# Peptides against a protein of PDB entry 6CSU, part 67

Target 1, 51 residues: chain A of PDB entry 6CSU
Amino acid sequence: GALEELRGQYIKAVKKIKCDMLRYIQESKERAAEMVKAEVLRERQETARKM

## One batch from the design tools (peptide; made by RFdiffusion4, then SolubleMPNN)

Design b2_p22_3_s4
Fold by OpenDDE base, seed 4:
Structure b2_p22_3_s4 (fold): chain B 51 residues (1-51), chain C 51 residues (1-51), chain A 22 residues (1-22)
Amino acid sequence: as target 1 above (51 residues)
Amino acid sequence: as target 1 above (51 residues)
Amino acid sequence: DELMEKIDEYIKELEEEGEKIV
């Protein structure tokens, strides 16, 4: 019935929001990893120039 | 009624997901700081050994 | 530390973006 259909829609929406937020967190972690890699490269070059 | 209770549960679930995400991000700040400091130190040592 | 300042700025941006999602 209408009540069961509405319940299903809300549950589906909540699950989708959860998945979207988890994906955002995962992508943010990947961006952070790339930032660290870039800084390591810069530090390597800086150290090499000073030695 | 049943519809109001369902709506309330939906809103509560969404707010909880948001709160969990923000807490994760805040905790990630401190972990990222420590990771960067450690990695910079390791990279300096590695570069020095190779030269 | 310049590197730490960049990380702090990035995390701050992530927090601001996260608050806009829901």
Scores: peptide ipSAE 0.083, ipTM 0.525, DockQ to the pose 0.045
Fold by OpenDDE base, seed 1:
Structure b2_p22_3_s4 (fold): chain B 51 residues (1-51), chain C 51 residues (1-51), chain A 22 residues (1-22)
Amino acid sequence: as target 1 above (51 residues)
Amino acid sequence: as target 1 above (51 residues)
Amino acid sequence: DELMEKIDEYIKELEEEGEKIV
């Protein structure tokens, strides 16, 4: 019935949200790591130019 | 020095990750809610057509 | 909608868990 359908949709949605969140966190960490590396390099170069 | 610079960049990146994650969760919630509503409607319509 | 309220509660829990990860 309708209640069982709703429960099924709820479970599906919750699982999807969890998976999406975990994936996004992982991707965000990777992007952040690259950003840090790039920024450190930039700062070092800028410092060197001013020496 | 270089270590302080790196730490600064790390903190900046971590804060960005947190903000991005929270935003993504909110967006995911919204998408999930819409998905559930749409799916329930679809199922009800499909059931009705078969009655 | 009671089901939607439960979803919202779970999302809140996920947010709290996410904040601990970072």
Scores: peptide ipSAE 0.078, ipTM 0.494, DockQ to the pose 0.057
Fold by OpenDDE base, seed 3:
Structure b2_p22_3_s4 (fold): chain B 51 residues (1-51), chain C 51 residues (1-51), chain A 22 residues (1-22)
Amino acid sequence: as target 1 above (51 residues)
Amino acid sequence: as target 1 above (51 residues)
Amino acid sequence: DELMEKIDEYIKELEEEGEKIV
């Protein structure tokens, strides 16, 4: 019935959101790592010029 | 009734997940900023030694 | 349904914000 359908939709939605959160966390970590790497390389170049 | 109660629980859970994600994003932003700042400072020091 | 679509849109927005931040 309507109750079971609603419950099913709830469970499905929560599972999807959980998966999306986990993926977001993983992708965020990857982007953060790349950002730091890029920043370090740029900083080396800039600092070298100033030295 | 049971349907309204289930719907209420569903909406509450979704709102909680939303809040958790927003908090995670904000905290991630803060951590990312600090991480980049710290890395830049360390890189300047290391590069300076190599120059 | 409409609620599921709104949730999907919200998740997409969060992912886009994440892309801007880190």
Scores: peptide ipSAE 0.080, ipTM 0.464, DockQ to the pose 0.047
Fold by OpenDDE base, seed 5:
Structure b2_p22_3_s4 (fold): chain B 51 residues (1-51), chain C 51 residues (1-51), chain A 22 residues (1-22)
Amino acid sequence: as target 1 above (51 residues)
Amino acid sequence: as target 1 above (51 residues)
Amino acid sequence: DELMEKIDEYIKELEEEGEKIV
């Protein structure tokens, strides 16, 4: 019935969200690592110019 | 020192990722809800046309 | 209402899992 159909749709959606979330976490970690590297490099360059 | 600075940058990035993830989850829930609503509506319209 | 409660539980579990990973 309609209730079972709705339940099925939501369960499917939740499973998709889980997969998307895990992928997003992985991609975000990669982006964060690059951002950290860039920031550290910039700070080192700025301090070096003051020397 | 440089090591402490790097650690600090990493911790900051991780905190940002956490915030981004929570926002993503919220947005994903909203999109999922809209998708389910649209699908239910479509199915109802299709069955109605057969009547 | 019962269905929505179950869905909310699933979402809560996902959020908890996400917070553990990060």
Scores: peptide ipSAE 0.076, ipTM 0.499, DockQ to the pose 0.055

Design b2_p22_4_s1
Fold by OpenDDE base, seed 4:
Structure b2_p22_4_s1 (fold): chain B 51 residues (1-51), chain C 51 residues (1-51), chain A 22 residues (1-22)
Amino acid sequence: as target 1 above (51 residues)
Amino acid sequence: as target 1 above (51 residues)
Amino acid sequence: SLLEKIDEQIKKLEEEMDKIVK
């Protein structure tokens, strides 16, 4: 009935929010990792230029 | 009626969970940013030691 | 490593999110 459908909609919404947030976290982690790699490389290049 | 109240309660709960998850993501992002800053600083210190 | 530390923090966050979703 209507109550069961409403409950189902609530559960579905919560699960969707969780999945979206997990994806956002994963993508953010990947971007952060790339930025770290780039900065480390830049710094090492700077060291090499001064040596 | 009771059905409308129940609907309102589910909507309110979903919104609260969404807000909580967004806060968790923001806090996680801030922690990750601080870790990146620390790593960059460490690498620059290593560069300075070698120069 | 930095990535390992980030992964650990994400794991903790996922556990907290699981508590919310149940």
Scores: peptide ipSAE 0.059, ipTM 0.425, DockQ to the pose 0.061
Fold by OpenDDE base, seed 3:
Structure b2_p22_4_s1 (fold): chain B 51 residues (1-51), chain C 51 residues (1-51), chain A 22 residues (1-22)
Amino acid sequence: as target 1 above (51 residues)
Amino acid sequence: as target 1 above (51 residues)
Amino acid sequence: SLLEKIDEQIKKLEEEMDKIVK
């Protein structure tokens, strides 16, 4: 019935949000790691240039 | 009725999850920024020590 | 973690919804 359908829609939506959040977290961790790596490399380059 | 109440709970729950996600994203951005800043500072320190 | 808290909230809400649709 209508209540079961609404429950189903809710659970599906919540699971979708959860999955999107987990994916965002994973991607954010990867981007953060790459950003730190890139920043360290740039810093080394700039320091070397200043020597 | 029961359907309206369930719909209300659905909307409220989804809004809560959305808010939590937005907060998580904001906090993650702040932590990422601080991590990059700290890493750059450590890199400068290590490079200076190697000079 | 915040993610764990959200997961717990989702589980609680699912349980509440199960009760409503019974």
Scores: peptide ipSAE 0.096, ipTM 0.442, DockQ to the pose 0.591; fails the geometry check
Fold by OpenDDE base, seed 1:
Structure b2_p22_4_s1 (fold): chain B 51 residues (1-51), chain C 51 residues (1-51), chain A 22 residues (1-22)
Amino acid sequence: as target 1 above (51 residues)
Amino acid sequence: as target 1 above (51 residues)
Amino acid sequence: SLLEKIDEQIKKLEEEMDKIVK
């Protein structure tokens, strides 16, 4: 019935939001990891120059 | 150091995103609950009319 | 009830999100 259909639609929407958010977080983590790697590299280069 | 500061900023940003999403989901849940209540009421009214 | 089922699913989602952010 209409009630079950509404429930189904809501649950489906929430699941979609979940998936989108997980993907966003994963991509954000990847970007953050790359930024960290770049920062580490810069610090190592600075250290090397001071030696 | 700069690396730790960057990490801290990232973690802070992710936590903020989490909070925003949880708030959004909570608000969505509340809206959905109200819609369900309204639907149940309509169905009860229809049943009453058919009696 | 329908609302209880929805609530349970939302709680599961929140728990999963907590694990990811930690």
Scores: peptide ipSAE 0.088, ipTM 0.496, DockQ to the pose 0.049
Fold by OpenDDE base, seed 2:
Structure b2_p22_4_s1 (fold): chain B 51 residues (1-51), chain C 51 residues (1-51), chain A 22 residues (1-22)
Amino acid sequence: as target 1 above (51 residues)
Amino acid sequence: as target 1 above (51 residues)
Amino acid sequence: SLLEKIDEQIKKLEEEMDKIVK
């Protein structure tokens, strides 16, 4: 019935949002990791120049 | 240093995203709950009319 | 109830989000 259909549609939407959120967080984490790696490399190079 | 600042900024951004997502889910849940309550009421009224 | 089932699924999602942000 209409109630079951509404429940199903809402659950489907929430699951879609969950997947989108997890993907966004994963991609953001990867970008942040690359930024940190680049910064660590710059710091190491700067330290080397001071030695 | 720059690395600690970057880490802090990333954590802050992720926490902000979490808060926004939770708010969105909460608001969606409230809207869905109201729709379900309305549907249940309609079904009860329909059942009553058939008795 | 149907509402309780929906709430439980949302709760699970929130718990997963908490694990990711920690």
Scores: peptide ipSAE 0.072, ipTM 0.496, DockQ to the pose 0.027

Design b2_p22_4_s2
Fold by OpenDDE base, seed 3:
Structure b2_p22_4_s2 (fold): chain B 51 residues (1-51), chain C 51 residues (1-51), chain A 22 residues (1-22)
Amino acid sequence: as target 1 above (51 residues)
Amino acid sequence: as target 1 above (51 residues)
Amino acid sequence: SLEEEIGKQIEELEKESKEIVE
């Protein structure tokens, strides 16, 4: 019935959110790593130009 | 009734999940920013030591 | 963004939930 359907939708939503969060975490880690890499590279280049 | 109660619980749970995700995203951004800041600082210090 | 997409998906789920109760 409607109750079961709502429950089903809830469970589905929660599972999807969980998956999205895990993916976000993974992608966030990758982006953070790339950002750090880029910043370090820029910093080294900037320093080199000043030397 | 039971249906409204279940709906209420569902909506409450979804809102909580949303809030938790937004908070996580915000905290993740802050951590990433701090990480970049720290890396840049370390890189500058390392370069300075080599100069 | 992923954040925006997730937000939209949650809103759709809330909408669907309302439709079930109606």
Scores: peptide ipSAE 0.100, ipTM 0.448, DockQ to the pose 0.643
Fold by OpenDDE base, seed 5:
Structure b2_p22_4_s2 (fold): chain B 51 residues (1-51), chain C 51 residues (1-51), chain A 22 residues (1-22)
Amino acid sequence: as target 1 above (51 residues)
Amino acid sequence: as target 1 above (51 residues)
Amino acid sequence: SLEEEIGKQIEELEKESKEIVE
């Protein structure tokens, strides 16, 4: 019936949203990790210059 | 230092994303509940007409 | 983790949807 179809459509939409959110979080974490890595390398370079 | 500031900014961003996602989920649930309620009322009305 | 928490919330949402139509 119409109610069952509506439920099915809702669940499908929720699953898509979940996937998109997880991908966004993962990409955000990767960008943050790269920024931290770059900063650590800069700090090491600065330390080496001061020695 | 710069590394600590970057870490702080990342944590702040993650907290904001979490809050936004929770709000989105809550609003989505509310919309779905209203849609189901409306459909149930329509089905009841149709049943009444057929009786 | 945040991913796990979001996953659990989606699962609860699906459960609630099932209960509404039962």
Scores: peptide ipSAE 0.105, ipTM 0.528, DockQ to the pose 0.211
Fold by OpenDDE base, seed 1:
Structure b2_p22_4_s2 (fold): chain B 51 residues (1-51), chain C 51 residues (1-51), chain A 22 residues (1-22)
Amino acid sequence: as target 1 above (51 residues)
Amino acid sequence: as target 1 above (51 residues)
Amino acid sequence: SLEEEIGKQIEELEKESKEIVE
């Protein structure tokens, strides 16, 4: 019935949101890792300039 | 150092994202519950019209 | 992890959704 269809639509939407959130988290972690690598490189370069 | 500050900023950002997601989920549940209630009411009204 | 917590929240949402229609 209509109620079961609504439930199905809701669950489908929730699953989509879950996938979007997981993708966002994964991409955010990758961006954060790249930022950390860049910062470490910068720090090493600054240290080298002081030697 | 700068790296530890960056780490702190990242952790703070992740915590904010977590809170935002949990709030979104909570609000989504509330909206879904209201939609289901409305649908149940509609179905009952349609059933009543057929009696 | 955040992913695990979100996963648990989604599972709870699906469970609650089932209970609402019963």
Scores: peptide ipSAE 0.102, ipTM 0.526, DockQ to the pose 0.207
Fold by OpenDDE base, seed 2:
Structure b2_p22_4_s2 (fold): chain B 51 residues (1-51), chain C 51 residues (1-51), chain A 22 residues (1-22)
Amino acid sequence: as target 1 above (51 residues)
Amino acid sequence: as target 1 above (51 residues)
Amino acid sequence: SLEEEIGKQIEELEKESKEIVE
């Protein structure tokens, strides 16, 4: 019936949102890791310039 | 230093995302409940029209 | 983890949804 269909649609939507958010978080972690790598490299270069 | 600041910003962002998602889920539950109430009312009205 | 927490929230949502439909 209509209520069962609505329930199914709702659960499907929530599952999709979960997946999208987890993907976003994972991608954010990857970007953060790359920024950290870049910063470490910069700091090493700066230290080298001061030697 | 810069690395510690970046780490702090990242952790803060992840915590915010967590809170936003939990809020979204809660609000979604509330909206779903309201939709169910509306559907039940509609079905009752439809049944009444067929009597 | 955040994934586990979101998963648990969805499971609870599914449980509540079943109760509403039944």
Scores: peptide ipSAE 0.102, ipTM 0.531, DockQ to the pose 0.144

Design b2_p22_4_s3
Fold by OpenDDE base, seed 1:
Structure b2_p22_4_s3 (fold): chain B 51 residues (1-51), chain C 51 residues (1-51), chain A 22 residues (1-22)
Amino acid sequence: as target 1 above (51 residues)
Amino acid sequence: as target 1 above (51 residues)
Amino acid sequence: SLEEKIDEQIKKLEEEGKKIVE
């Protein structure tokens, strides 16, 4: 019935939100890793200039 | 620095997702309540017709 | 982990959804 359909839609939406969150977290981790790599590179270059 | 900025963006995004989820849940509960009311009304009408 | 926390929250939300239909 209508209530069961609503329940189904609710559960489906919650699962979608979960997936979106997990995707965002994964992409954020990847971006963070790239930023760390860039920062380390800059730090090494700066150190090399001082030597 | 860049890492602090990224951290800030991450925290802000997570907070936004949380707010969106809570809003969705609240709206879903309200819709469910209205559907229950409608269902109860239909049930009462059906019962009344049988009496 | 963060994923485990999210899973727990989702599970809680699903249970709340079931109660709405009860």
Scores: peptide ipSAE 0.078, ipTM 0.494, DockQ to the pose 0.138
Fold by OpenDDE base, seed 2:
Structure b2_p22_4_s3 (fold): chain B 51 residues (1-51), chain C 51 residues (1-51), chain A 22 residues (1-22)
Amino acid sequence: as target 1 above (51 residues)
Amino acid sequence: as target 1 above (51 residues)
Amino acid sequence: SLEEKIDEQIKKLEEEGKKIVE
């Protein structure tokens, strides 16, 4: 019935939101890690230039 | 710097996801309540017709 | 409630976000 369909739609939407959140967090962590690595490499290069 | 901007973007995105989720839940609850009310009213009308 | 559980999850995610930059 209509209530069962609504329940199904609700569960589906919540699952999608959860997946989107987890994916965004993972991607954000990866981007942050890449930025840190790039910055460390630049610092090492700059230190080497000053030596 | 770039890391601070990334942090800001992350927090902003998480807050938006939170708001979207809570809004969806609230709207779903309202729709469910309206459906239940409509069904109860129909049942009452049908009972009254049978009397 | 479901809202409370979601709020707790979001709070945890926000804390993880802070730690990424620190």
Scores: peptide ipSAE 0.076, ipTM 0.483, DockQ to the pose 0.124
Fold by OpenDDE base, seed 3:
Structure b2_p22_4_s3 (fold): chain B 51 residues (1-51), chain C 51 residues (1-51), chain A 22 residues (1-22)
Amino acid sequence: as target 1 above (51 residues)
Amino acid sequence: as target 1 above (51 residues)
Amino acid sequence: SLEEKIDEQIKKLEEEGKKIVE
């Protein structure tokens, strides 16, 4: 019935929110890691130029 | 810097997702409650008509 | 981890959703 359908829609929506959130977190971590690598590289190059 | 900005964006996005999820849950509960009330009312009216 | 905490919270929310029709 209508109530069972509503329950199903609720559970499905919660699962979607979970997936979207986890994907966003993963992508954010990857972007942060790449930025850190770039900064470390710049620091090493700057140190080398000062030698 | 860019890394601090990225961190800020991440925190802001997570907070938004949390708020959206909580709102959805609350609205779903309210809709379910209203549907139950409507069904109970219909059942009572049907019983009355059969008397 | 953050992911583990989120998974646990979502599981709790799903269980609450199941009780809506009880």
Scores: peptide ipSAE 0.074, ipTM 0.496, DockQ to the pose 0.153
Fold by OpenDDE base, seed 4:
Structure b2_p22_4_s3 (fold): chain B 51 residues (1-51), chain C 51 residues (1-51), chain A 22 residues (1-22)
Amino acid sequence: as target 1 above (51 residues)
Amino acid sequence: as target 1 above (51 residues)
Amino acid sequence: SLEEKIDEQIKKLEEEGKKIVE
């Protein structure tokens, strides 16, 4: 019935949000790691250029 | 009735998850910025030490 | 961590949703 359908939609929505959040967290960690690596490389290149 | 109550709980749950996600995103951005700053500083200090 | 806390909160909400119609 309508009540069961609404419950199903609730559970589906919560699961989707959870998945989206976990994906965002994972992608954010990857981007943060790459940003740190890029900044370290930039700093080393700048130092080398000044030598 | 029961249907309206279920709908209310659905909306409340989705809003809470959304707020948690936004907070996580904001805090993650701040942590990422500080991580980059710290890494740049460490790299500069290492370079200076080798000079 | 905040990540772990949020995951736990989501799990609690999922369980609440399952029980709403019981």
Scores: peptide ipSAE 0.078, ipTM 0.428, DockQ to the pose 0.482

Design b2_p22_4_s4
Fold by OpenDDE base, seed 5:
Structure b2_p22_4_s4 (fold): chain B 51 residues (1-51), chain C 51 residues (1-51), chain A 22 residues (1-22)
Amino acid sequence: as target 1 above (51 residues)
Amino acid sequence: as target 1 above (51 residues)
Amino acid sequence: SLEEKIDEQIKELEEEGEKIVK
């Protein structure tokens, strides 16, 4: 019936949201790690130029 | 610095995740409502044909 | 962690979904 179908669609959507959010968090962490690596490299190069 | 940038990226990710979750929930509810309306219409048409 | 908090929020949403047909 209509209510059972509505419930089924709701549960399916919630599960998809969970997967999408976990993926987004992981991708965000990877981007943040690359930004940190780039900054550390720039700082090391700047220090070397000042020696 | 690196730590401030990492913190900033984390906060940005959390805010975006929250917005995406709310949007997906809303869109799911709208799709479910349309499915219910379509089912009710089909049931009414079927009843009318049986009269 | 953030992942664990999201998991708990999803669990709460699933429980609300179960109430729709009760």
Scores: peptide ipSAE 0.078, ipTM 0.495, DockQ to the pose 0.174
Fold by OpenDDE base, seed 4:
Structure b2_p22_4_s4 (fold): chain B 51 residues (1-51), chain C 51 residues (1-51), chain A 22 residues (1-22)
Amino acid sequence: as target 1 above (51 residues)
Amino acid sequence: as target 1 above (51 residues)
Amino acid sequence: SLEEKIDEQIKELEEEGEKIVK
């Protein structure tokens, strides 16, 4: 019935939001890791140039 | 710096997702309440017609 | 972790959704 359909739509939407959030968090962590790696590499290069 | 900006963007995005989720839940509850109200009204009308 | 907190929040929301139709 209509109430069961609404329940199904609600749960489906909540699950979608969860998946989108988890994906965003994962991508954000990957970007942060790449930025840290780039900064470390920059610092090493600067040190090498000053030697 | 770039890392601080990324952190800020991450926190902002998570807060936005949380707000969107809470809004969706509230709207879903309101829609469900309206559907229940409509169903109760239908049942009352059917009972009245059968009397 | 943040993921675990989100999972718990989603679970609570699903339970609330279930209560609406019961």
Scores: peptide ipSAE 0.081, ipTM 0.491, DockQ to the pose 0.159
Fold by OpenDDE base, seed 3:
Structure b2_p22_4_s4 (fold): chain B 51 residues (1-51), chain C 51 residues (1-51), chain A 22 residues (1-22)
Amino acid sequence: as target 1 above (51 residues)
Amino acid sequence: as target 1 above (51 residues)
Amino acid sequence: SLEEKIDEQIKELEEEGEKIVK
């Protein structure tokens, strides 16, 4: 019936939101990791130039 | 710096997702309540017609 | 972790959804 269909739609939407959140978090972590690596590389190069 | 900006964007996005989830849940509950009320009304009207 | 907290929250939301139609 209509209520069962509504329940199904609710649960499906919650699952979609979960997936979107987890994907965003993962992509954000990857971007942060790349930025940190780039900064470390720049610091090492700067130290080398000062020797 | 770039890392602080990225952190800020991440926190902002998570807060947005949380708000979207809470809004969706509230709206879903309201829709469900309205559907139940409509069904109860129909049942009462049907019973009255059978008297 | 944040992922673990989100998983627990989603589980709670699914349980609430089931109660709406019982």
Scores: peptide ipSAE 0.081, ipTM 0.488, DockQ to the pose 0.133
Fold by OpenDDE base, seed 1:
Structure b2_p22_4_s4 (fold): chain B 51 residues (1-51), chain C 51 residues (1-51), chain A 22 residues (1-22)
Amino acid sequence: as target 1 above (51 residues)
Amino acid sequence: as target 1 above (51 residues)
Amino acid sequence: SLEEKIDEQIKELEEEGEKIVK
């Protein structure tokens, strides 16, 4: 009935939100990793200039 | 620095997602409540027709 | 982890949804 359909829609929406959040977290982690790599590279270059 | 800014952006995004989820849940509860009211009304009408 | 917290929250939301239909 209508209530069961509503429940189904609710659960489906919650699952979609979960997936969107997990995707965002994954992409954020990847961006963070790239930023760390760039930072390490800059630090190494800066150290090399001082030596 | 860049890492602190990234951390800030991450936290802000997570907070936004949480708020969006809570809003969705609240709106879903309200819709569900209205559907229940409508269902109860239909049941009462159906019962009344049988009496 | 954050993922575990999210999973717990989603589980709670699903349980609330179930209560609405009952």
Scores: peptide ipSAE 0.082, ipTM 0.487, DockQ to the pose 0.125

